# Peptides against a protein of PDB entry 8YVU, part 172

Target 1, 39 residues: chain A of PDB entry 8YVU
Amino acid sequence: PQLCYILDAILFLYGIVLTLLYCRLKIQVRKAAITSYEK
Target 2, 160 residues: chain B of PDB entry 8YVU
Amino acid sequence: TWLTVLKKEQEFLGVTQILTAMICLCFGTVVCSVLDISHIEGDIFSSFKAGYPFWGAIFFSISGMLSIISERRNATYLVRGSLGANTASSIAGGTGITILIINLKKSLAYIHIHSCQKFFETKCFMASFSTEIVVMMLFLTILGLGSAVSLTICGAGEEL

## One batch from the design tools (peptide; made by RFdiffusion4, then SolubleMPNN)

Design b2_p25_5_s4 (from b2_p25_5, 16 letters changed)
Fold by OpenDDE base, seed 2:
Structure b2_p25_5_s4 (fold): chain B 39 residues (1-39), chain C 160 residues (1-160), chain D 39 residues (1-39), chain A 25 residues (1-25)
Amino acid sequence: as target 1 above (39 residues)
Amino acid sequence: as target 2 above (160 residues)
Amino acid sequence: as target 1 above (39 residues)
Amino acid sequence: NQLLELRLSLFLSVLKVGLEVVNSV
């Protein structure tokens, strides 16, 4: 049971980090697309 | 191509939000079906007494549905509606997290006061069960909030 | 304890999906960068 | 009890809508 809660915490943190990275990457793609349309 | 990917991402976020809402509702239903919260002493299930699983799930469901519809129809009015719904869902999620944290603290305090070394004692079992459910709901609420915030940022970006 | 395992499964699936999306987005950023350098 | 029944009904309605959305995807 303790291992399960630890795993939950790790997976939760991983999910948050991935979400943030995904958002950052999405913003980069948008900026790249805008720059491509202006050229 | 990038627009198509962005649309798929928004749809995925909306689906995730709806799924989170449904899971929260399922937990609420299970707790209500198994336990009569009104007869439980203390504030172990304060979040359930407040009806958080229900109204929280409604907000997340509406936000997710609006996000999906907005993405599919690609209409400006739907984007604004989705943005508003996601903002409301984000506020609701934040409130829910606060309520769940308070409930978690009360549940942990209850476990500590009763010195629950034996899991099979009725009071300790209820407190432990409440703690587990509250933790799960807290995680789901945080996930839902993350989805709602992400959708809000996406919607705001489309309006700019 | 059983609820913990259910949460683990959900978080695990979410993590996998986010990882796949992140990889796809990263590939898109790379493609956009390459296209920008060719112009 | 009536409030609980109402909440349950609303919950079921949301579940139906959610299932419809899932089926539409």
Scores: peptide ipSAE 0.508, ipTM 0.827, DockQ to the pose 0.079
Fold by OpenDDE base, seed 3:
Structure b2_p25_5_s4 (fold): chain B 39 residues (1-39), chain C 160 residues (1-160), chain D 39 residues (1-39), chain A 25 residues (1-25)
Amino acid sequence: as target 1 above (39 residues)
Amino acid sequence: as target 2 above (160 residues)
Amino acid sequence: as target 1 above (39 residues)
Amino acid sequence: NQLLELRLSLFLSVLKVGLEVVNSV
């Protein structure tokens, strides 16, 4: 049972980090698209 | 091409919010059906007593649905509405996380005080079950908050 | 304990899906950057 | 009991709406 909770915490942290990275990447893509549209 | 990708991402985030909301509601209903929270001693199920699984799930569901509709129609008024809904959902999610953390602390304190070594004791079982449910709801709430914040940032970026 | 394992499975699946989406987005960003560089 | 019934009814309503949205996608 303790291992399960530890795994939950790790997976949760991983999910948050991935979400943040995904958001950052999405913002970068949007900025690149805007820059391409202005050219 | 990028707009299509962004639309797919928004739809995915909306679906994740709805799914998270549905799971939270399912947990709420299961707990209410299996346990009479009103007869449970202490504040082990304080988050359930506050009705968080219900109102939190509603907010996330509305936010997700509005995000999907806004993405599909691509109308300015819908984008603003979705942004507002996502912001409200994010605030609700943050509040829910706070409530769940408090509930988790109380549940853990209860387990430590009673030195719950035997799972078969009714009080220890209930405290352990409550802790598990609260942790699950906390994770789901944070996932929902993450999706709502992501959608909010996306909507804000489109308005600027 | 059983609920913990169910949560682990859901979080694991979510993490995999997010990872795949992140990879797809990263590939798209790279393709867009290459196309912008050729213009 | 009335509050629980109301919550259950609301839950079922939200579930129905959610299923309709999923079917519309």
Scores: peptide ipSAE 0.504, ipTM 0.827, DockQ to the pose 0.077
Fold by OpenDDE base, seed 1:
Structure b2_p25_5_s4 (fold): chain B 39 residues (1-39), chain C 160 residues (1-160), chain D 39 residues (1-39), chain A 25 residues (1-25)
Amino acid sequence: as target 1 above (39 residues)
Amino acid sequence: as target 2 above (160 residues)
Amino acid sequence: as target 1 above (39 residues)
Amino acid sequence: NQLLELRLSLFLSVLKVGLEVVNSV
């Protein structure tokens, strides 16, 4: 049971980091799409 | 720049692999230090007896390290090496998942057979502990596999 | 304790989904970058 | 025991390398 909480913490942190990276990548895709559309 | 972001992503995945490997090694070493698995009867710790925490962690660590080095040096030969290492790590991860699932099934069967109502019984405690550790290792292995596959796809995309 | 295991499962699933989405998005960014470079 | 010590040494080495990489980021 205690190990479960540790795992939750690790997974939670991983999820947050991935979310931030995903957001950054999504912004880049949007910028690239806009640039391509303007050309 | 787009390239900088991609590099950061690869580095993140590599770090994730290393972290996963380190956690797996930590669990393996702790279990081996606290419990003499060789003296425990049954297949409850079959994954540990097979040395999965060790070889699995090594593969993931190598894959992660190579990925980070490849990203930093930006050399074509390192990219290929990283791709190869990630592929090997992916295979190792898949094998590890299989072993862990088998171990988990055995552990659950053991718990069921002994009707572990009393947690304080040595055998039931060991089975429960093994199950918890195996589950954690399974999750970590899946995370490592995900990162390795992601890095492999990224590396393959750069070579094409 | 049972809630902890449920949370682990949810977080794990979330991590897998995010990883897949991230991969797809990364492929899209690469395709967009290649297209932009060819122009 | 020797195998365990070897594994531990390898683990510590990997840990050290990992920490160095993290610090370099």
Scores: peptide ipSAE 0.509, ipTM 0.827, DockQ to the pose 0.083
Fold by OpenDDE base, seed 5:
Structure b2_p25_5_s4 (fold): chain B 39 residues (1-39), chain C 160 residues (1-160), chain D 39 residues (1-39), chain A 25 residues (1-25)
Amino acid sequence: as target 1 above (39 residues)
Amino acid sequence: as target 2 above (160 residues)
Amino acid sequence: as target 1 above (39 residues)
Amino acid sequence: NQLLELRLSLFLSVLKVGLEVVNSV
């Protein structure tokens, strides 16, 4: 049972990190798109 | 291309909010069907007594639905409405997290005080079950809050 | 304990989906960057 | 008891709306 909760915590943390990375990547794509439109 | 990506992300976030709301409602239904919360002594189900699974789910559902509708119709008035709903959902999510944390602390304290070493004891089982549900609801609420905040940022960006 | 395993399954699925989306987005960013360098 | 019944009815209504939305997707 304790191992299950630990796994939940790890998976939850992984989900948060992936979400943040996805947001950062999205922002980078947006900046690249804006820069390409200004050229 | 960027607009299409944003729309897909908004739809995904909206669907995530609706799904979170539905899961919260399912948990609420299960708890209400299995337990009479009004007759349970203590604050183990304080979040349920406060009605969080209901109003929280409503806020997230409305936010998600408005986000999806806003994406589909691509109307300025819907964007503003979605922004307002997402902001309200974010506030509700934050409040819900606070309530759930308090409930979790009370549940853990209850388990500690009663020395719940045996899971099959009625009181300990109830406390453990409550704790598990509260933890699940807390995770779902955090996910919902994240989606609501993301949608709020997207909506604010569209208004600028 | 069973609820914990259900949560693990949901979080695991969510993590996989996010990873796939992240990979797709990363590939798109790379393609966009290559296209911008060819211009 | 009345408050519980009201909450239950509201919950069921929201659940129904949610199911309709899921079915519409």
Scores: peptide ipSAE 0.500, ipTM 0.816, DockQ to the pose 0.071

Design b2_p25_6_s1 (from b2_p25_6, 18 letters changed)
Fold by OpenDDE base, seed 1:
Structure b2_p25_6_s1 (fold): chain B 39 residues (1-39), chain C 160 residues (1-160), chain D 39 residues (1-39), chain A 25 residues (1-25)
Amino acid sequence: as target 1 above (39 residues)
Amino acid sequence: as target 2 above (160 residues)
Amino acid sequence: as target 1 above (39 residues)
Amino acid sequence: LKTFYLLLDALLLSFGVLLDALLAE
């Protein structure tokens, strides 16, 4: 049971980090698309 | 900047894979040290008996290390090596998942047969503990597989 | 304890989905970059 | 076991540093 909570914490942190990375990547894709459209 | 980001991502995935491998080794070592699996009735710890924490961790560790090295050196031969290692790790991860699923089924069956109404009973406690560990190992294995697959895709993309 | 395992499952699934999405976005960024370079 | 725990700690630290580097960009 305690290990489950530790795992939850790790997975939660991992999820947050991945979400942030995903958001950043999405912004980059959008910027690239805009730049491609302006050319 | 893009190449740098990709490189960092590969390193991150490699580190994640190594971390997963280390956690798997830790769990394997702890289980082997605390529990005499050979004396436990049934195949509750079949994944441990099969040595999955050990060989799985080795494969993931090698894959992660090769991925990191490949990313750092940016050499074509290292990329191929990393791709091969990641592919092997992906296969190992798949096998590990299969073993863990089988172990989970056996553990659940044991719990069901024993009718573990009393959690404090030694057998029920061991079965529950085994189930918990196997579930954690399954999650770690899936994470490792995900990282290995991601690295494989990244490596394949670099070769194209 | 059961809630912890459920949370683990949800977080795990979320992690997998995010990883896949991240990979897809990364591929899109690569394609966009290649297209931008060819122009 | 002690060496293993030390390695795990080192890996965790490396992961943390990597995460920090990724977050900084």
Scores: peptide ipSAE 0.514, ipTM 0.821, DockQ to the pose 0.105; fails the geometry check
Fold by OpenDDE base, seed 4:
Structure b2_p25_6_s1 (fold): chain B 39 residues (1-39), chain C 160 residues (1-160), chain D 39 residues (1-39), chain A 25 residues (1-25)
Amino acid sequence: as target 1 above (39 residues)
Amino acid sequence: as target 2 above (160 residues)
Amino acid sequence: as target 1 above (39 residues)
Amino acid sequence: LKTFYLLLDALLLSFGVLLDALLAE
């Protein structure tokens, strides 16, 4: 049970981090697309 | 350009919020269907007793739907409505988180009181189950709140 | 414990999906960057 | 419950499609 909870916490944290990274990356893609459109 | 991006994000966030709400509702309904919370000793399911899964899910669903509708129709009144709904959803989410934290504390206390080393004991199992469900609900609520806040920020940006 | 394992499975799946999405997005960013560099 | 699960599945699918569309752009 302890391992399960630890795993849950790790996976949860990983999910949050990935979500943030995904958001950041998405913003970067958008910025790149905008820059490409302006050129 | 930026508005188009925000619109796409709003739709995504709205869908995410609706999904989160539905998952919360599903968990709530499952717990209510499987367990008679009223007969459970203690406040292990205090969040459920408070009806959080239901009203929280409703608020998140409404917020998400309004966000999607606002994005699709591109009407000024819808943007305002979405902003209001997202704000309300954010408040609801915050309240839900608080309730869930309280529930978690109670559940944890219950587990500690019963010295639940043997997981197979019914009381310990119920407490553990409650804790797990509450943690899941908390996670979903946090996600919903995040989406609602994001949508609120996006909506506020559109009004400026 | 069973619920914990179920949660772990869900979180794990979510993590995998997010990772895949992140990778795809990263590839898109790289492609966009390359395209921008060639212009 | 079945309808709800179906709705949830539909939402999940729509979310996936949306993510794919967002990733494709």
Scores: peptide ipSAE 0.505, ipTM 0.815, DockQ to the pose 0.126; fails the geometry check
Fold by OpenDDE base, seed 5:
Structure b2_p25_6_s1 (fold): chain B 39 residues (1-39), chain C 160 residues (1-160), chain D 39 residues (1-39), chain A 25 residues (1-25)
Amino acid sequence: as target 1 above (39 residues)
Amino acid sequence: as target 2 above (160 residues)
Amino acid sequence: as target 1 above (39 residues)
Amino acid sequence: LKTFYLLLDALLLSFGVLLDALLAE
């Protein structure tokens, strides 16, 4: 049971990090699209 | 195209908020149906006594719904409304996290004081159950707050 | 303890889905960068 | 309670459809 809670914490942290990375990557895609449109 | 991608992200975040709200509401209703919190001594269920699962769920649901509606209608007034609702939901989420952390500390302290080694003891079982629910609600609240903040940033970006 | 296992399952699925989305988005960013470089 | 579970299921389905749409693009 304690291992389950530790796993929850790790998975939660992983989810937050992935969400942040996804947001950053999406912003990069948007910037690239804007730059391509301005050319 | 980029606006469409942004809109899809906003919808996703809105749905995530609504889902989080619904899960919190489900936990609140289950706890209220199984346990009479008003008769439980101590602060083990302080977050439930404060009604956080209910009002927090309502705020997140409203924020998520407004975000989805704002994205679908693409109207300036809806964007402002969604931004306001998301900001309010973010504040509510932060307050909820604080309450849940306090409740978690009290629950953990209770478990430590009573040396709850036997899970089948009524008091220890209730304390452990409360701790588990509070932890789950805390995680859900953090997810909801993250989505609300993200939607707020997106809405602010559209107004600028 | 049962709730912990359910949460682990949900978080695990969420992590997998986010990872797949991140990978797809990363591929899109790379494609956009290549297209921008060819212009 | 049954209505609430039905709403939760509907929400989960909508989330799944949204995820599928996001994955398809």
Scores: peptide ipSAE 0.507, ipTM 0.812, DockQ to the pose 0.110; fails the geometry check
Fold by OpenDDE base, seed 2:
Structure b2_p25_6_s1 (fold): chain B 39 residues (1-39), chain C 160 residues (1-160), chain D 39 residues (1-39), chain A 25 residues (1-25)
Amino acid sequence: as target 1 above (39 residues)
Amino acid sequence: as target 2 above (160 residues)
Amino acid sequence: as target 1 above (39 residues)
Amino acid sequence: LKTFYLLLDALLLSFGVLLDALLAE
């Protein structure tokens, strides 16, 4: 059970990091789309 | 196209494959260091007895390294080598998954037969630990297989 | 213990989905950048 | 155990750096 909880913690952290990266990328896409629309 | 996307992520997939291989090797080493698998009764650690963490890790590592090298040098011979290695790694990963599933079933059956209610009992603890390790290895193997398959498809697309 | 394993599976699936979405988003950013460069 | 944790941390860090590099491209 302890190993399972450790794995959960690692996966959770990984999920958070990926979510943050996804959000950053999404912001970049939006900025790129806005720039493309203004041209 | 999706093929172009896979090509762009080839290095990432290769690194992921190497990482997966290293984790599998580490888990194998830890299990071998903590538990003498040869003295464990039953087939709870059948995947370890078969040496899967070792040879599987080697295959995935070679595949990942070849994929990275192929991407960096962009040479035709490296592409073919990477494709071959990725295909071999995919087959190895599939075999590993099968072995791990069988091991998982045996471990679960063992837990069920012994009615493991007390976690601190040696047999139940070992069975539970084995199940957890096998599940982790299964997830890692699935990730490795996914990366290897993706790299194989990418390599096949480059050959066409 | 069952809850822990279920959580592991959910987190794993979430990680895969996020990775796929990230890849798709990255492709969109690249396409937008190329389109912006051609204008 | 400590060595394993250190290796895991190094691996995670390397993966993070790789992801960052891939994101920067």
Scores: peptide ipSAE 0.512, ipTM 0.811, DockQ to the pose 0.265; fails the geometry check

Design b2_p25_6_s2 (from b2_p25_6, 17 letters changed)
Fold by OpenDDE base, seed 5:
Structure b2_p25_6_s2 (fold): chain B 39 residues (1-39), chain C 160 residues (1-160), chain D 39 residues (1-39), chain A 25 residues (1-25)
Amino acid sequence: as target 1 above (39 residues)
Amino acid sequence: as target 2 above (160 residues)
Amino acid sequence: as target 1 above (39 residues)
Amino acid sequence: QDILRLLLLALLLSFGILLLTLLAE
């Protein structure tokens, strides 16, 4: 049971990190699209 | 193209927020169905007594729905409405986290004071169960807050 | 303990879906960068 | 109290269906 809670914490942290990385990547795609449109 | 990608992310964040709200409602209904919280002595279920699973879930659901609708209709008035709803949901999420942390501290203190080595004792079982549910709700609330804040930032970026 | 396992399953599925979406987005960013460089 | 529980269950089911509809689109 303690291992389950540890796994939950790790998976939760992983989910947060992935969400942040996804947001950053999307912002980069946006910047790239804007730069491509200005050319 | 980039707007389409952003729209897909907003929809994903909205769905995540609604899902979080639904899970919180499910936990609230299960706890209310199994336990008579009104007759439980102590502050072990203070978050449930405050009705957080219900009003928090409503706020997150409304915020998520408004975000999805705003994305689909692409109307300026809906963008403002979504921004307002996401801001309100972010505030509600922050308040919910605070309540859940307080409840968690009380539950942990109760377990420590009673030296709950015997899990089968009714009081210790209820305190442990409360702790587990509060931790789960805390994680869900953090996820909901993260989605609401992200949607708020996206909405603010569209208004500027 | 059973709730912990259910949460683990949900978080695991969420992590997989996010990873797939992240990979797709990363591929799109790379394609956009290549298209921008060929101009 | 039982009626309230049934109403809550109906609301949860309605929201679940709404989520599935949103995910299917």
Scores: peptide ipSAE 0.492, ipTM 0.810, DockQ to the pose 0.069
Fold by OpenDDE base, seed 3:
Structure b2_p25_6_s2 (fold): chain B 39 residues (1-39), chain C 160 residues (1-160), chain D 39 residues (1-39), chain A 25 residues (1-25)
Amino acid sequence: as target 1 above (39 residues)
Amino acid sequence: as target 2 above (160 residues)
Amino acid sequence: as target 1 above (39 residues)
Amino acid sequence: QDILRLLLLALLLSFGILLLTLLAE
């Protein structure tokens, strides 16, 4: 049972990190699109 | 188009803050209603004694509401107000995290000292329950802080 | 304990979906960067 | 306790999905 909770915590942290990375990546895509439009 | 997306994100972040605040208040009220924290020996519920579920929830609620209002009215004064509220909410969230970590350490120490193998002992049960609630509140506070910081960055970007 | 394992399964599935979305977005960023370099 | 943990996890997952949806738009 304790291992299950540890796994939940790890999976949750992974989800948060992935969400942050996804946000950063989306911002980069948008910046790249704007830069391409200005050229 | 980008501004429209940012606005939608702001509204979502504001709603998230309000929801987080409401959940924190619910947990606070449930704990206060079920347990007489004043009669509990030790600092197992130190975060509750400090009133964090209450004041933290208020700060997050105000921040979220101001963010939503700022987005809807598109007024410069509301943007500044939202930025200020989000900053205050971020500070409150950081303080809350600190309090919760301290509470968690105390609860874990209590469980370790009393070798709570007998889960049916009232003190061990309360310590375990407190630990679980504190962990949940910690996660909610982190989410709230993340939303508040995001809203602060968005608001600062609009002022520039 | 059984509920914990069910939750782990759901979180794991969520993590996989997020990873796939991240990979797709990463590919889009790369494509946008290449397009910006060719201009 | 287990029900509360499950509820919390479900809320966190729903939030993550919502964030991803917002980011996907």
Scores: peptide ipSAE 0.515, ipTM 0.807, DockQ to the pose 0.398; fails the geometry check
Fold by OpenDDE base, seed 4:
Structure b2_p25_6_s2 (fold): chain B 39 residues (1-39), chain C 160 residues (1-160), chain D 39 residues (1-39), chain A 25 residues (1-25)
Amino acid sequence: as target 1 above (39 residues)
Amino acid sequence: as target 2 above (160 residues)
Amino acid sequence: as target 1 above (39 residues)
Amino acid sequence: QDILRLLLLALLLSFGILLLTLLAE
């Protein structure tokens, strides 16, 4: 049971971090696309 | 195109914030209904005693609602209101995180002191339960704060 | 306890999916950067 | 506890769906 909770916490944290990273990456892609369109 | 995407993101962030707030309220109400926090020895539920689930949820709910309304009506006054609400919610979230961290430390300390190897002891169970709830609340608060900050940035960008 | 394990499984799956999506997005960013550099 | 886990799961799913939606655009 303790392992399950720890795993849940780790997975949840991982999910949050990945979401943030994904958002950042998406913003970067958008910026790159905009700069490419202006050229 | 960028504005359209931002609008969709704002709406989602607002919904996420409201949902987070609702979950926080639900947890707060459940804990308050099931447990008489005043009779629990120690500061295991210090975050609940401080009323964080309630006021935090209110702030997040207001922020989320204002963000959604601001996005839908596209009025300058609503944008400012949303920005203000999101800022307030961000502050509230930060405060909540602090309270929750303190509560977690106390709960973990309690578990450690009582050498809670036997999960069936009432005190150990309560401390463990508190820790679980506080951790969940902490995650929700972090999510809410992230949403509020994101909405604040989006709102600030629109004023510019 | 059973629900915890189910949750872990779902969270794990979610994490994998997010990781794959992140990787795809990262590849897109890299491709966009390369195309921008060639111009 | 079970309800909390379910709620967390629902939140995570919602975030996942959002991410998928954002990826689809």
Scores: peptide ipSAE 0.525, ipTM 0.813, DockQ to the pose 0.382; fails the geometry check
Fold by OpenDDE base, seed 2:
Structure b2_p25_6_s2 (fold): chain B 39 residues (1-39), chain C 160 residues (1-160), chain D 39 residues (1-39), chain A 25 residues (1-25)
Amino acid sequence: as target 1 above (39 residues)
Amino acid sequence: as target 2 above (160 residues)
Amino acid sequence: as target 1 above (39 residues)
Amino acid sequence: QDILRLLLLALLLSFGILLLTLLAE
């Protein structure tokens, strides 16, 4: 059970990091789309 | 086409394969550091005794690295090398899955025979831990095999 | 213990889906950047 | 064992750097 909880913690941390990266990338896509629309 | 999609995802698949290999090595080293597998009675850690986490990880790492290099340099000789490495990694992954399934069966049989109701008993704890690690290794090996097969198909399509 | 394994599976699936979405989004950013450069 | 641990650590660090480089591109 301890190993399972450690794995959960690692996977959870990984999920958070990926979510943050995804959000940053999504903001970049939106900025690029806005810039393309204004041209 | 599916081939075009696989070509676009080649780097991702290579990275996934390397990551899978590294995780397998990490699990192998953790198990070897926490448990002296040589002193463990029975075949609960047969996959580790066979050295699968080590040689399997090497094959997957080489395959993934070659796939990434092949994609970056776009040279014909690298494509052939990547195809060969991915094929070898696919075979290694298939063998690894077989070994892990056998180990899993032995671990489950051990748990059943010893009626492991008390988790805190050393033998039952080791068997349960082995089962958990083997299942994780099995999932990682399936992912690695899937990536290697996908890269092999992509490489074969480039040579045709 | 069963709950832990279920959580691991969900987190693992989430990680895969996020990785795929991140790759798709990265491709979109690259396409948008190329289109902006050609204008 | 210590050399093996050091080698593993070096491999992990190299992999982390590679991942960061791939994510930064």
Scores: peptide ipSAE 0.481, ipTM 0.788, DockQ to the pose 0.180

